# Designs tried in a protein design run: peptides against a protein of PDB entry 3EFO. Part 49

Target 1, 262 residues: chain A of PDB entry 3EFO
Amino acid sequence: SQLADLYKSCETDALINFFAKSAFKAVLHQPLKVIREILVNQTAHMLACYRKNCASPSAASQLILPDSMKVLPVYMNCLLKNCVLLSRPEISTDERAYQRQLVMTMGVADSQLFFYPQLLPIHTLDVKSTMLPAAVRCSESRLSEEGIFLLANGLHMFLWLGVSSPPELIQGIFNVPSFAHINTDMTLLPEVGNPYSQQLRMIMGIIQQKRPYSMKLTIVKQREQPEMVFRQFLVEDKGLYGGSSYVDFLCCVHKEICQLLN

## One batch from the design tools (peptide; aimed at target 1 Q62 L65 H254)

Design b2_p19_4_s1 (made by RFdiffusion4, then SolubleMPNN; from b2_p19_4, 11 letters changed)
Fold by OpenDDE base, seed 2:
Structure b2_p19_4_s1 (fold): chain B 262 residues (1-262), chain A 19 residues (1-19)
Amino acid sequence: as target 1 above (262 residues)
Amino acid sequence: LKVVSERREGDAWLIDLEE
């Protein structure tokens, strides 16, 4: 059907970009609560329409989406959790304004990365490979105390180190003997010159390529206070300021869809 | 509810939800 073809050809990244800009424009003349409700409703309606008209029958306990929109919910949730759409007093007006302006000028690729960061397991690097490590889901559940992860969203870059990060990797990256010796005040990695360090720098360079903004590097140690900032970028988890986890959002959307179809 | 599994079936993406 024509409708099925439409869903098949859907570009979710473009759609998210559109929703983001629309919502961020709307904040100037509509209450945030209303904007959030509209976004959720639109998401539910789109998916309900697909389920009703395009999808094969599935179990009631299943959420069915077109494959092209498989990441729509996670991105939508990220959008909903963005500070621009939150009215928490902990978020400054300046921060909201800043991010709003940034997103309003972002292209599709930029906004995609902005809303859902790349989280790369650096500790798994093969120094002989020129390929980027496969990104993992942006959730604490994907982190490991033994791991080192690089997170980037086009604006910020974080190097997260588990408390049990291998000393050899720490030495390779920072030229210090242990986790405790890592200086988190630095915004640049030292020029150690070993293959691992070089590869990490290469990866960071690749990530920075074609990004409109220079990403400042923040080194984050697990269980230290600055980690809290880093955790805000684990967008699939529950937000600090009451934002839903990805799973919670899926459940919410599912319920809404069911309500629309019943 | 929790996500049990996610998979592709044809042109559809299925997410299994369980309480």
Scores: peptide ipSAE 0.555, ipTM 0.930, DockQ to the pose 0.875
OpenDDE base, seeds 1, 3, 4, 5: peptide ipSAE 0.538, 0.552, 0.540, 0.536; ipTM 0.927, 0.929, 0.927, 0.927

Design b2_p19_4_s2 (made by RFdiffusion4, then SolubleMPNN; from b2_p19_4, 12 letters changed)
Fold by OpenDDE base, seed 2:
Structure b2_p19_4_s2 (fold): chain B 262 residues (1-262), chain A 19 residues (1-19)
Amino acid sequence: as target 1 above (262 residues)
Amino acid sequence: LKVVSERREGDSVLIELEE
């Protein structure tokens, strides 16, 4: 059917870009609460329409999405949790305005990365490989105290170090003997020159490549205060300011879809 | 509610939810 074809051809990244820009434009003349409600409503309606008209019969306990929109909910949740759409007093007007302007000028690829960061397990690097490590889901559950992770969203870059990160990797990256010796005030990795360091620098370079903004590097130690900032980019987790986790949002969307179809 | 499973079925993705 024509409708089925429409869903098949849908590109979630393009939709998110559109929704983001539309929402951020609407901020100028609509209450944030209304904007958020509209976004959720639109999401639910699109998916309800698919369930009703395009999808094969499915159990009521199942949320069904077209393959092309399989990641729509997670991105939508990220959009909803963006500081531009939050009315929390902890968020400065300047920060809100800054991010709004950034997104308003972003292309599809940029906004995709912005809303859902890349989280790379650096501790698993094969120094002999030219391939980037496979990204993991942006959740604390995917982190390891023994791991080292690089997070990038096109604007910020974080190198997160678990408290039990291997000393060998610490030495390889920072040229210091232990986790405790890492200086988190640095914004650049030292030129250690070993294969691991070179590989990491290569990866960072690739991530920075084709991005319109230079990403400042922030070194983050697990369990230190700056980690709280880092955790805000674990977008599938519960937000700092009351935003839903990905799972919670899925459940919310599912319930709303069911309500629309009942 | 929580996500129990996620699987592909044809052109659709099914996410199993339960309390």
Scores: peptide ipSAE 0.387, ipTM 0.897, DockQ to the pose 0.909
OpenDDE base, seeds 1, 3, 4, 5: peptide ipSAE 0.362, 0.383, 0.363, 0.361; ipTM 0.892, 0.897, 0.891, 0.891

Design b2_p19_4_s3 (made by RFdiffusion4, then SolubleMPNN; from b2_p19_4, 12 letters changed)
Fold by OpenDDE base, seed 2:
Structure b2_p19_4_s3 (fold): chain B 262 residues (1-262), chain A 19 residues (1-19)
Amino acid sequence: as target 1 above (262 residues)
Amino acid sequence: LKVVSEERRGDSWLIHLEE
């Protein structure tokens, strides 16, 4: 059907860009609560329509999406959890204004990365490979105390270090003997010159390529206070300011869809 | 609630949710 074809051709990244800009524009004249409700409602309606008119029958316990929209919920949740749409006193007006302005000018690719960061397991790097490591889901469950991860969202870059990160990698990256010796105030990696360091720098360079903003590097040690900032970018987890986890959001959307169809 | 499984079925993506 024509409708089915429409869903097949849907570009989720474009939709998210549209929703983000629409919502961020609406912030100027509508309450945040209303905006959030509209976004959830629109999401549910789109998916309900697909389930009703396009999808093959499936169990009620299953959420059915067009394949083209398989990541729509996670991105939508990220949008809903953005500081611009949160009415928390902990978030300054300046920060909201800043991020709002940034997103309003972002292209589709930029907004996609902004809302869902790349999280790369750096500890798995093969120095002989020219390919980037496969990104993992942005959740604490994907981190490991033995791991080192690079996170980037187009604006910020974080190098997260587990408390049990291999000393060899620490030495390779920072030229220090242990985790404890890493200076988290450093915003640039030292030029150690070994293959691992070079590859990491290459990866960072690739991530920075074609991004409109220069990403400042923040070194984050697990269990130190600055890690809290890093955790805000683990967008599939529950937000620090009351935002839902990805799973919780899926549940919410699913329930709303069921309500629409029953 | 947790995501039990995710799979592609034809042109659809299925997410199985269980409490």
Scores: peptide ipSAE 0.560, ipTM 0.930, DockQ to the pose 0.831
OpenDDE base, seeds 1, 3, 4, 5: peptide ipSAE 0.538, 0.556, 0.536, 0.537; ipTM 0.926, 0.929, 0.925, 0.927

Design b2_p19_4_s4 (made by RFdiffusion4, then SolubleMPNN; from b2_p19_4, 10 letters changed)
Fold by OpenDDE base, seed 3:
Structure b2_p19_4_s4 (fold): chain B 262 residues (1-262), chain A 19 residues (1-19)
Amino acid sequence: as target 1 above (262 residues)
Amino acid sequence: LKVVSSRREGDDWLITLEE
């Protein structure tokens, strides 16, 4: 059907960009609560329409999306959890204004990365490989105390170190003997010169390549205070300021769809 | 509800939810 073809051709990243800009524009004239409700409602209506008119019959306990929109919910949740759309006093007006303006000027690719960061398990690097490590889901559950992860969202870059990260990797990256010796105040990795260090630097370079903004590097040690900031970029987790986890959002959307089709 | 599984079925993406 024509409608089915429309859904199949849908570009989720473009939709998210559109919704983000629309919502962020609306912030100037509408209450945040209303904006959030509209976004959820629009999401539910789109998916309800698909389920009703396009999708194959399935169990009521299953959420059905067109394959083209399989990541729509996670991105939508990220949008909803963005500081611009949260009314918590802990978020400064300046920060909201800043991020609002940034997103308003972002292209599709930029906004995609902004809302859902890349999280790379760099402790698994193969120094002989030219390929980037596969990104993992942005959740604390995907971190490891023994791991080292690089997170980037187009604006910020974090190097997260588990408390039990391998000393040999620490030595390779920082040229220090242990986790405790890592200086988190640095914004540049030292020029150690070994293959692992070079590979990491290459990866960082690739991530930075063709990005409109230079990403400042922040070194984060697990369980230290700055990790709280890092964890806010684990967008699939429950938000600190009232945002839902990805799973919770899926359930919410599913329920709303069921209500619409009831 | 919690996510139990997710998979592709034709042009559909199915997410199974259970309480």
Scores: peptide ipSAE 0.586, ipTM 0.935, DockQ to the pose 0.907
OpenDDE base, seeds 1, 2, 4, 5: peptide ipSAE 0.579, 0.582, 0.577, 0.570; ipTM 0.935, 0.934, 0.937, 0.936

Design b2_p19_5_s1 (made by RFdiffusion4, then SolubleMPNN; its pose is not in this set)
Fold by OpenDDE base, seed 3:
Structure b2_p19_5_s1 (fold): chain B 262 residues (1-262), chain A 19 residues (1-19)
Amino acid sequence: as target 1 above (262 residues)
Amino acid sequence: SSSVRIDLNTIEDYEPDIP
């Protein structure tokens, strides 16, 4: 069917880009709450239509997504939780305006990264390998107190350090003896010159490549105040200011779909 | 039609291919 073909051809990254720009434009003339409701409704209607017209029968306890939209809910939730659509006290009006303008001009690839950051477990680096570590899900559940993680969304870069980060890695990266000695006010890593430091810098360089904006580096220690800012980039987790977790959002979408179909 | 089915009881186990 034409409808089935439409869903097959759908590109989630393009769709999210479209929704983001549409929503961010609407910010100028509609309340944020209304915009968020529209986005959720659009998502639910789209998926309800698929379930009704394209999907095979399934149990009521199952959420059915076309393969092309398997990550749509994740990104949609990220969009809904973005500071442009969901105000956060720690984000200034100017910053929100800036992000809004940036997204309005972003291409599909840039917006994808912007809404769902890369989170890399750099503590697992093999200094002999040229391969980048595989990204993990953007959730606190994927962090480790013993780990060191690099997060990047095309605009910001964070180096998160667990409270129990290996001293040898701390020394390798920062040339200091312990976690406590790390200066989080620095926006540049020291050039220590060892293989681990070099590899980390290489990774950071690769991430920065082909990005339209220079990402400022923020060093974050676990359990320190700046970690709260970092946690806002763990987009699959529950937000502090009304944003749902990925799981909660899926449940919400499912319920709305069921309501539409009943 | 290629589709993904997510059981609500195991949503936390769902691992979509996110870049």
Scores: peptide ipSAE 0.503, ipTM 0.925, DockQ to the pose 0.857
OpenDDE base, seeds 1, 2, 4, 5: peptide ipSAE 0.496, 0.495, 0.498, 0.500; ipTM 0.920, 0.923, 0.928, 0.926

Design b2_p19_5_s2 (made by RFdiffusion4, then SolubleMPNN; its pose is not in this set)
Fold by OpenDDE base, seed 4:
Structure b2_p19_5_s2 (fold): chain B 262 residues (1-262), chain A 19 residues (1-19)
Amino acid sequence: as target 1 above (262 residues)
Amino acid sequence: TSSVEIDLNTIEDYEPDIP
């Protein structure tokens, strides 16, 4: 059917870009709560339509997504939790305005990265490999106290260090003997010159490549105050200010779909 | 039509590939 073909050709990244821009435009004349509700409703309607018209019969307890939209919920949740749509006390009005304007001009690729950051386990780097480490899910559950992670969303770059990060890696990256000696005020990594440092810098360069904005580097130590800012980018986790976890959002979407079809 | 079915009881295990 025409409808089935439509879903097959659907590009989630384009949809998210569209939804983001429409929502961010609406911020000027509609309450944030209403905007979020509209987004959820639109998501539910699209998926309900699929379930009704395109999907094979399945148990009501199952959430059914077209393959082309399998990641729509996660991105939608990210959008809903963005500081433009979900105000956070630590985010200034100016910052929200700035991000709003940025997104309004973002292409599909940029917005995709912006809403769902890359989180890279750089502690697993093979200095002999030219491949980037595989990104992990943006959740605290994927972090480890022994790990070092690089997070980037096109605007910000964070280097997160677990409290038990390997001293050899710390030495390799920062040229200091221990976690405690790392200066978190730095915005640039020192040029240590060892293979690991060089590899990390290369990775950072690749991430920065073709991005329209230069990402400032923030060094984050686990359990220090700046980690709170970092955690905001763990978009699959439950937010502190009303944002749902990815899992909760999926359940929410399912419920809404069922309501539409009943 | 290719679809993904998510069991809400095991939803925590659902980890689609993120680009």
Scores: peptide ipSAE 0.489, ipTM 0.932, DockQ to the pose 0.861
OpenDDE base, seeds 1, 2, 3, 5: peptide ipSAE 0.475, 0.458, 0.487, 0.456; ipTM 0.921, 0.915, 0.929, 0.914; seed 3 fails the geometry check

Design b2_p19_5_s3 (made by RFdiffusion4, then SolubleMPNN; its pose is not in this set)
Fold by OpenDDE base, seed 5:
Structure b2_p19_5_s3 (fold): chain B 262 residues (1-262), chain A 19 residues (1-19)
Amino acid sequence: as target 1 above (262 residues)
Amino acid sequence: TSSVEIDMSTIEDYVPDIP
């Protein structure tokens, strides 16, 4: 059917870009609460329509997503949790204005990375491989105290180090003997010159490639104060300012779909 | 049309293919 073809050809990254720009434009003349409600409703309606008209019959306890929109909910939740759409006094007007302007000019690829960061397990690097490590989900549950992770969202880059990060990797990256010796005030990695350091720098270069902004590097130690900022980029987790986790959002969407179809 | 079915009772185990 024509409708089925429409869902098949849908591009989630383009939709998110559109929704983001539409919502961020709307903040100038509509209450934030209304904007958020519209976004959720639109998401639910699209998925409800698919379930009703395109999907095979399934139990009501199931959430059915077309393949083309399988990641729509997670991105939508990220959009909803963006500071521009949050009515929290802790978020400055300047920050909202700044991010609004940034997103309004972003292309599809840029907004995709902006809303859902790339989180790479650096501790798993194979120095003999030229491939990037597979990204992990942006959740604290995917971090490990023994791990080192690189997070990038097109604007910021974080190197997160677990408290039990391997000393050999710390030595390789920072040329210091232990976790405690790492200076988190640095914004550039030292040129240690070993294969691991070189590979990490290469990866960082690849991530920076084709991005319109130079990403500032922040070194983050687990359990130190700056980690709180880092955790805000773990977008699948519950937001600091009341935003839902990805799981909670899926439940919300599912509930609304059921209501629409009842 | 190909679709993803998510059992809400085991939603914690769902891992979408994030680009």
Scores: peptide ipSAE 0.464, ipTM 0.908, DockQ to the pose 0.848
OpenDDE base, seeds 1, 2, 3, 4: peptide ipSAE 0.402, 0.389, 0.413, 0.417; ipTM 0.873, 0.844, 0.883, 0.886

Design b2_p19_5_s4 (made by RFdiffusion4, then SolubleMPNN; its pose is not in this set)
Fold by OpenDDE base, seed 2:
Parts: C-alpha cells; sequence; structure tokens
Structure b2_p19_5_s4 (fold): chain B 262 residues (1-262), chain A 19 residues (1-19)
C-alpha cells in the first residue's frame, strides 16, 4: 500500500531535521510549551496511523514502531529537551539563539549527531587496534567511575573522567600522575606522544572530521561542577528542567497513541 | 512493513539501535 511504502521509506534523521527546523522557526511566534506539545502530538499521530493502518495487530501494551522510525522517539525526546525548546536558566539567551541558528542550517547528518551525541568509552581503547570503540547510550547508567568517556555532538566535545579513572590512562592522556592533577581549564590535550594518547587524538580527529564546526574540548571531572553541563548531553536521562527520560517519553508516546486510537 | 515492538511492561530493558 502507499501508506506502508511511505513508512518503509521514511528516514528518521530527515524527519528530525525537519521537525527541528520547523520547531525552531516556530519559537519566534509560539510559546515553547505549545511547540513541544505539537511535536509530541505529531509524533503520536504518525505512530498511531502506522499502528492503525500498517502494523500487524498487537497487544495494547506494545508500542509499535515502523523499523524506519525505531529511533524516532529517542531523537524526538532529544529535540524536546533541547535548550531552544526547553529553556534552562543556565543557558543564556544568546546561547539559545546561537544554537537555534546553527540547527537551522544543519544538514541531516549534522542534526542527527547534534541531538544525539556520540559517547565513546575511551578507557576501552586498544592501542593496537584501528577500530573505534562502539558508542554507548547517552545515559549516566553507561558511565563508570573507573571509565573515561568522550562525548561529541558536532559542536561540543567533552572528555569525561571518572573519579576512579585508571592512573595509567590519566598519565597517558594528560601526563599527570593522578585524577587530582588534571587541569580542567585546558582545551587541548597535551602532546604526550604515547600510543594511547595518539590513539585518542586520532579518534578525536575522526570525530572532528567532516564536521562543519570545530568542536571545543572540555575536560570534565566527575563530581566537579562542570560535570553538570556534561550531564545535559546525556540525553536519554531525565532532564533537570522538565525534560523526560527516554523511557518516560516512550511511555508518554504510547499513552498518546492509545488515546488517539480509542 | 517490518516493525519494532516495544513491550511497555519491560521498557526498562529496551535498548534501541542508535545510529
Amino acid sequence: as target 1 above (262 residues)
Amino acid sequence: TSSVEIDMNTIEDYVPDIP
């Protein structure tokens, strides 16, 4: 059917790009709350339509997503939690305006990365391997006090260090003996020259490659104040200022779909 | 069309494939 074909051919990243730009444009003339409600409504309607017309019968407790939209909810939640749509006191008006403008010019690939950052477990690097570590979900639950993680969203790059990060890795990256000695004011990693440092720099280079903007590096120590900024990029977690976790959003969407189909 | 089914009763266990 035409409708089935439509859902099959749908690309979530393109949809998110579209929704983001539409929403960010709407910020100029509509309340943020209304914009968010519209986005949720649109999401629910799209998925309700699929369930009604395209999906095989399933239990009411099931959330049914077309394969092409399997990650639509997570990205939509990220969009809803963005500082442009969800104002946060710690984000200045200028910063919000800046991000708004940036997204308005982003292509599909850029917006995808922007809304759902890449989070890499750097502590798992094999210096003898050319393989990049697999990204993990952007949630605090995936962090480890013993770990070191690199987060990038195309605009910002964070190197997060757990309080119990291996001293050998700390030394390898920063050329300091311990976590306490790491200077978080630096925006560039030192040229230590060991294999681990080189590999990390390579990874950072790969991440930066083909990105339109140079990502500023921020070193983040766990439990220090700047970590709060970092945590805001853990987009699957519950936000501090009204943003839902991914799970909560799924529940919300599911309920909305059920309401539409009742 | 192929679909992904998420059991809301076990939503905490759901791990989506993130591109």
Scores: peptide ipSAE 0.507, ipTM 0.918, DockQ to the pose 0.887
OpenDDE base, seeds 1, 3, 4, 5: peptide ipSAE 0.502, 0.503, 0.467, 0.482; ipTM 0.914, 0.916, 0.899, 0.910

Design b2_p19_6 (made by RFdiffusion4)
Pose (drawn by RFdiffusion4):
Structure b2_p19_6 (pose): chain A 259 residues (1-239, 243-262), chain P 19 residues (1-19)
Amino acid sequence: SQLADLYKSCETDALINFFAKSAFKAVLHQPLKVIREILVNQTAHMLACYRKNCASPSAASQLILPDSMKVLPVYMNCLLKNCVLLSRPEISTDERAYQRQLVMTMGVADSQLFFYPQLLPIHTLDVKSTMLPAAVRCSESRLSEEGIFLLANGLHMFLWLGVSSPPELIQGIFNVPSFAHINTDMTLLPEVGNPYSQQLRMIMGIIQQKRPYSMKLTIVKQREQPEMVFRQFLVEDKGGSSYVDFLCCVHKEICQLLN
Amino acid sequence: SISAAHLAQLEEEVDEALS
């Protein structure tokens, strides 16, 4: 009968999986604007209830989120930015209908990765003694002109290359000497390489391991290339609203529930 | 409105949770 126990026991990934499927089913029944509004308001409602009933007294300038829901807003914003609940500019209806379908079948492990892609820094990789590098936030702010990154959501896998990308690596991977020497339209498996092209292939394998669909590799050269597509998967950035924007929005309506 | 210091704290908590 205590609300504190309800919140202390929640799982964001499980909640995100439900909201996503619930919203994606509703796409075939209600205006998308109506669906997004329900999502945002339910999010503000859950948090406002915790604030007025469980949270110890705190200043109004603060937004309180239970531990069980620390990353719930970030993921909810990712759902709202997703092309299924978004619109016309680019992204075919065939792409939307397809993604809407893929999510309807997903387990928790799949939806977690689908809505928050895994961004791995490759240029800072520890040679032959690896075990998959630490992940980095899904934002352009964590990309470096000197860096090479791996981004995966379970369906796509992007190998991102910066402009001042170390030629040493571009050689040990693409077998070509320089950055401007790589052609994106040749997105096939590169072998050779002794320390790196192997250590990279090793982590591309470990990532695919538990994943049902074999991911489509897409190489991205930084500055004005296909990169436009890649930017979509940096879900923390604005690309809908940014993570911070959404957080700023939820607080407004949580306050509107004046308590 | 959310204060700047609290916003930074939330950002750090989110960063730690995702790490």

Design b2_p19_6_s1 (made by RFdiffusion4, then SolubleMPNN; from b2_p19_6, 10 letters changed)
Fold by OpenDDE base, seed 2:
Structure b2_p19_6_s1 (fold): chain B 262 residues (1-262), chain A 19 residues (1-19)
Amino acid sequence: as target 1 above (262 residues)
Amino acid sequence: PISQEELEKLLKEIDEALA
């Protein structure tokens, strides 16, 4: 049921919020490496405990996650890849401090969105529907050159356009004839006034609603330099600064679980 | 490590959960 799914999600979200705040507090007095290790260890231990005590007997190769924690690993990986927990010189101290402060004040819903952005296939919009399109997983594998995607994490909003995005949609959104004519320096969508534009603006409004911060819009063209920034929010992919993909993280966690159970 | 099959199942489940 939808309720069951909600409870499952909420519990995981609460845990991530807790872990995030705990970790971000710990950065003040513990090495980042230690913090990351603790987070991974805690994740493995929790899941191992479930596997041992709550799950039905299964092969060692099987990863069985409790419903309430089914998505915990993906969020945990996102947390681990957050700039606050990275000691890379490419990340400014100011940026880390800023994000740390933000997360420390975030509620459960805010942190959920922050760590795992909402990625919406805008090119699939039904202008006659008031419903948001179904979100896709935050990975490049879910993007298409023919597609247009809206990404939001509560702080930033990106409109990503594939190089082969439909000209009619481009016209509808930007009132320009082609991809090449899109001005990525704009932070606001033009008031085109057609149903598609209106629907997109409505969706953006819904996403912005109930968020404590105003999300700045960044228009991103595929294969342009700003896309690199956008890709950093595809949190299931391998991180720019050495962070693991979600798949790799799952494998790592599974290995640790197996070790704990042996 | 997780078998490819199990990983795919998990990813599918997570995909559904995140939808």
Scores: peptide ipSAE 0.131, ipTM 0.780, DockQ to the pose 0.806
OpenDDE base, seeds 1, 3, 4, 5: peptide ipSAE 0.100, 0.084, 0.016, 0.093; ipTM 0.750, 0.734, 0.486, 0.740

Design b2_p19_6_s2 (made by RFdiffusion4, then SolubleMPNN; from b2_p19_6, 10 letters changed)
Fold by OpenDDE base, seed 5:
Structure b2_p19_6_s2 (fold): chain B 262 residues (1-262), chain A 19 residues (1-19)
Amino acid sequence: as target 1 above (262 residues)
Amino acid sequence: SISEESLQAILEEIDAALA
């Protein structure tokens, strides 16, 4: 159907950019609660329309998403959890204003990365390969105490180290003998010169490439206080300020879709 | 972004949870 074709051709990244800018513009004139409700409703309506008109009959318990919009809910949830749209007193007006202005000027690619960071398991790097490691979902459940992860959202870059990260990798990256010796005050990786270090630097360079802002590197040790800041970028998890997890959001959206279709 | 494979797995999990 024509409608099915429309959904197939829909670009989620463009939609998120549009929704973000629209919402962030609206904050000046509408209550945050209303804006959030509108976004959720829009999401539900779009997906309900697809299910009604494009999807094959399926059990009501199934969440059916068009291929082009498979990731729409996760990005929408990220948008909803952005500080600009949160009605929490812990978030300063200045921070909201800053984030708002940033997003208002972002292109499609930038906003996508901003709302959903890239999380790379760099402990799995093959020094013989030029390929980037496959990104993992931005959730604590995807981290490993034995792992080292690089997170980037276009503005910030974090190197997260598990408490049991391999000493060999630590040595390779930082030229120190153990996890305990890593200086988290460093904002630059040392030029150790081994293949692993070089590859990591290359990856960081690729991530930084074509981004409008220089991402400051923050070294994060698991279970240290600064990790809390890092965890805020694990956008699929439940937010610190009451934002829903991705799963919870999907369930919520699904419920609304069902209500619309009943 | 979430990989297609990961997304599919997620959707399956969600479907199971909602069933």
Scores: peptide ipSAE 0.069, ipTM 0.692, DockQ to the pose 0.079
OpenDDE base, seeds 1, 2, 3, 4: peptide ipSAE 0.030, 0.103, 0.068, 0.023; ipTM 0.683, 0.708, 0.711, 0.643; seed 2 fails the geometry check

Design b2_p19_6_s3 (made by RFdiffusion4, then SolubleMPNN; from b2_p19_6, 9 letters changed)
Fold by OpenDDE base, seed 4:
Structure b2_p19_6_s3 (fold): chain B 262 residues (1-262), chain A 19 residues (1-19)
Amino acid sequence: as target 1 above (262 residues)
Amino acid sequence: PISEEALQQLLEEIDAALA
C-alpha cells in the first residue's frame, strides 16, 4: 500500500530531529511532563497507525514495528532522557538552556550523534587497519573491565578505561605504567608516537571531523566518581535522573499501542 | 548514531523478545 511504502521510506533520523526541535520549542510554554507524554503518545500513535493500516492481521498484543522505524523507540527514548526534558533539580537551568539552544540549531546528522553517541571499543583496534571500529550499543552491558572505550556525541568526548585495562594499552596511550598512574585531569592525550596511539588519535580526529563543535576530551576511570557523568551518555540504560532503559521504554510504548488499538 | 552492526544486534534482540 501507499501508506506502507511511506513507512518503509520513513527517515527515523529526520523524525527524531523534528521531534527534538518541536519538544524543545514546546519547553518554553508547556510543562515538561506534558511534553514527555506527548512524545510517547506520538511515538505510539505512529507505530499504532502502521500496525492498523499497514501490517498484516496479527495479534493485537504483539508489537509490530515497520523495519525502517524499529530504531525509532531507541532514539525517542534518548530524546526523552535529555536534560532539557528532565525536570530534575540536579540539572541546572543554564545547562538546559544551553543544550536546548544547541539542539535547536542542529541538523539531522548532528542530532543523531547527539542523542545517540558513538561508543567505540578502542581496545580492539587493529593498528594495521584503516577501518574505524564498529560502534557498540550505548549500554553498560557493552563495556568491559578489560576494555577501553571512546564515546562521542558531538559535544563531548570521553575515553573510558576499565579497571583491568591492558597495561600495554595504557602505556601505549598515556605513556604510564599502569591504570593507577593515569591522570584524569588531562584533556589531551600525550604524543606517545607508537602505532596504537597514532591510530587512536586518528580515530579521534575522524570523529571530530565535520562536527560544528570542538569536543573536549574527558578521561574517565572505571569506578571513579567522574564515571557517573560518563554513564549518563549510555543512553540505552536507565537514566540517573529517572529516564527509562530502552527495554522499559519499549514496553511502555507497546502498552500504549495496545491501548490505542484495543 | 547506532552503528549498522549494533543496529543489527538490536533488531535481532527485539525480534527475539517480541517472538
Scores: peptide ipSAE 0.307, ipTM 0.849, DockQ to the pose 0.078
OpenDDE base, seeds 1, 2, 3, 5: peptide ipSAE 0.283, 0.272, 0.250, 0.275; ipTM 0.836, 0.838, 0.820, 0.829

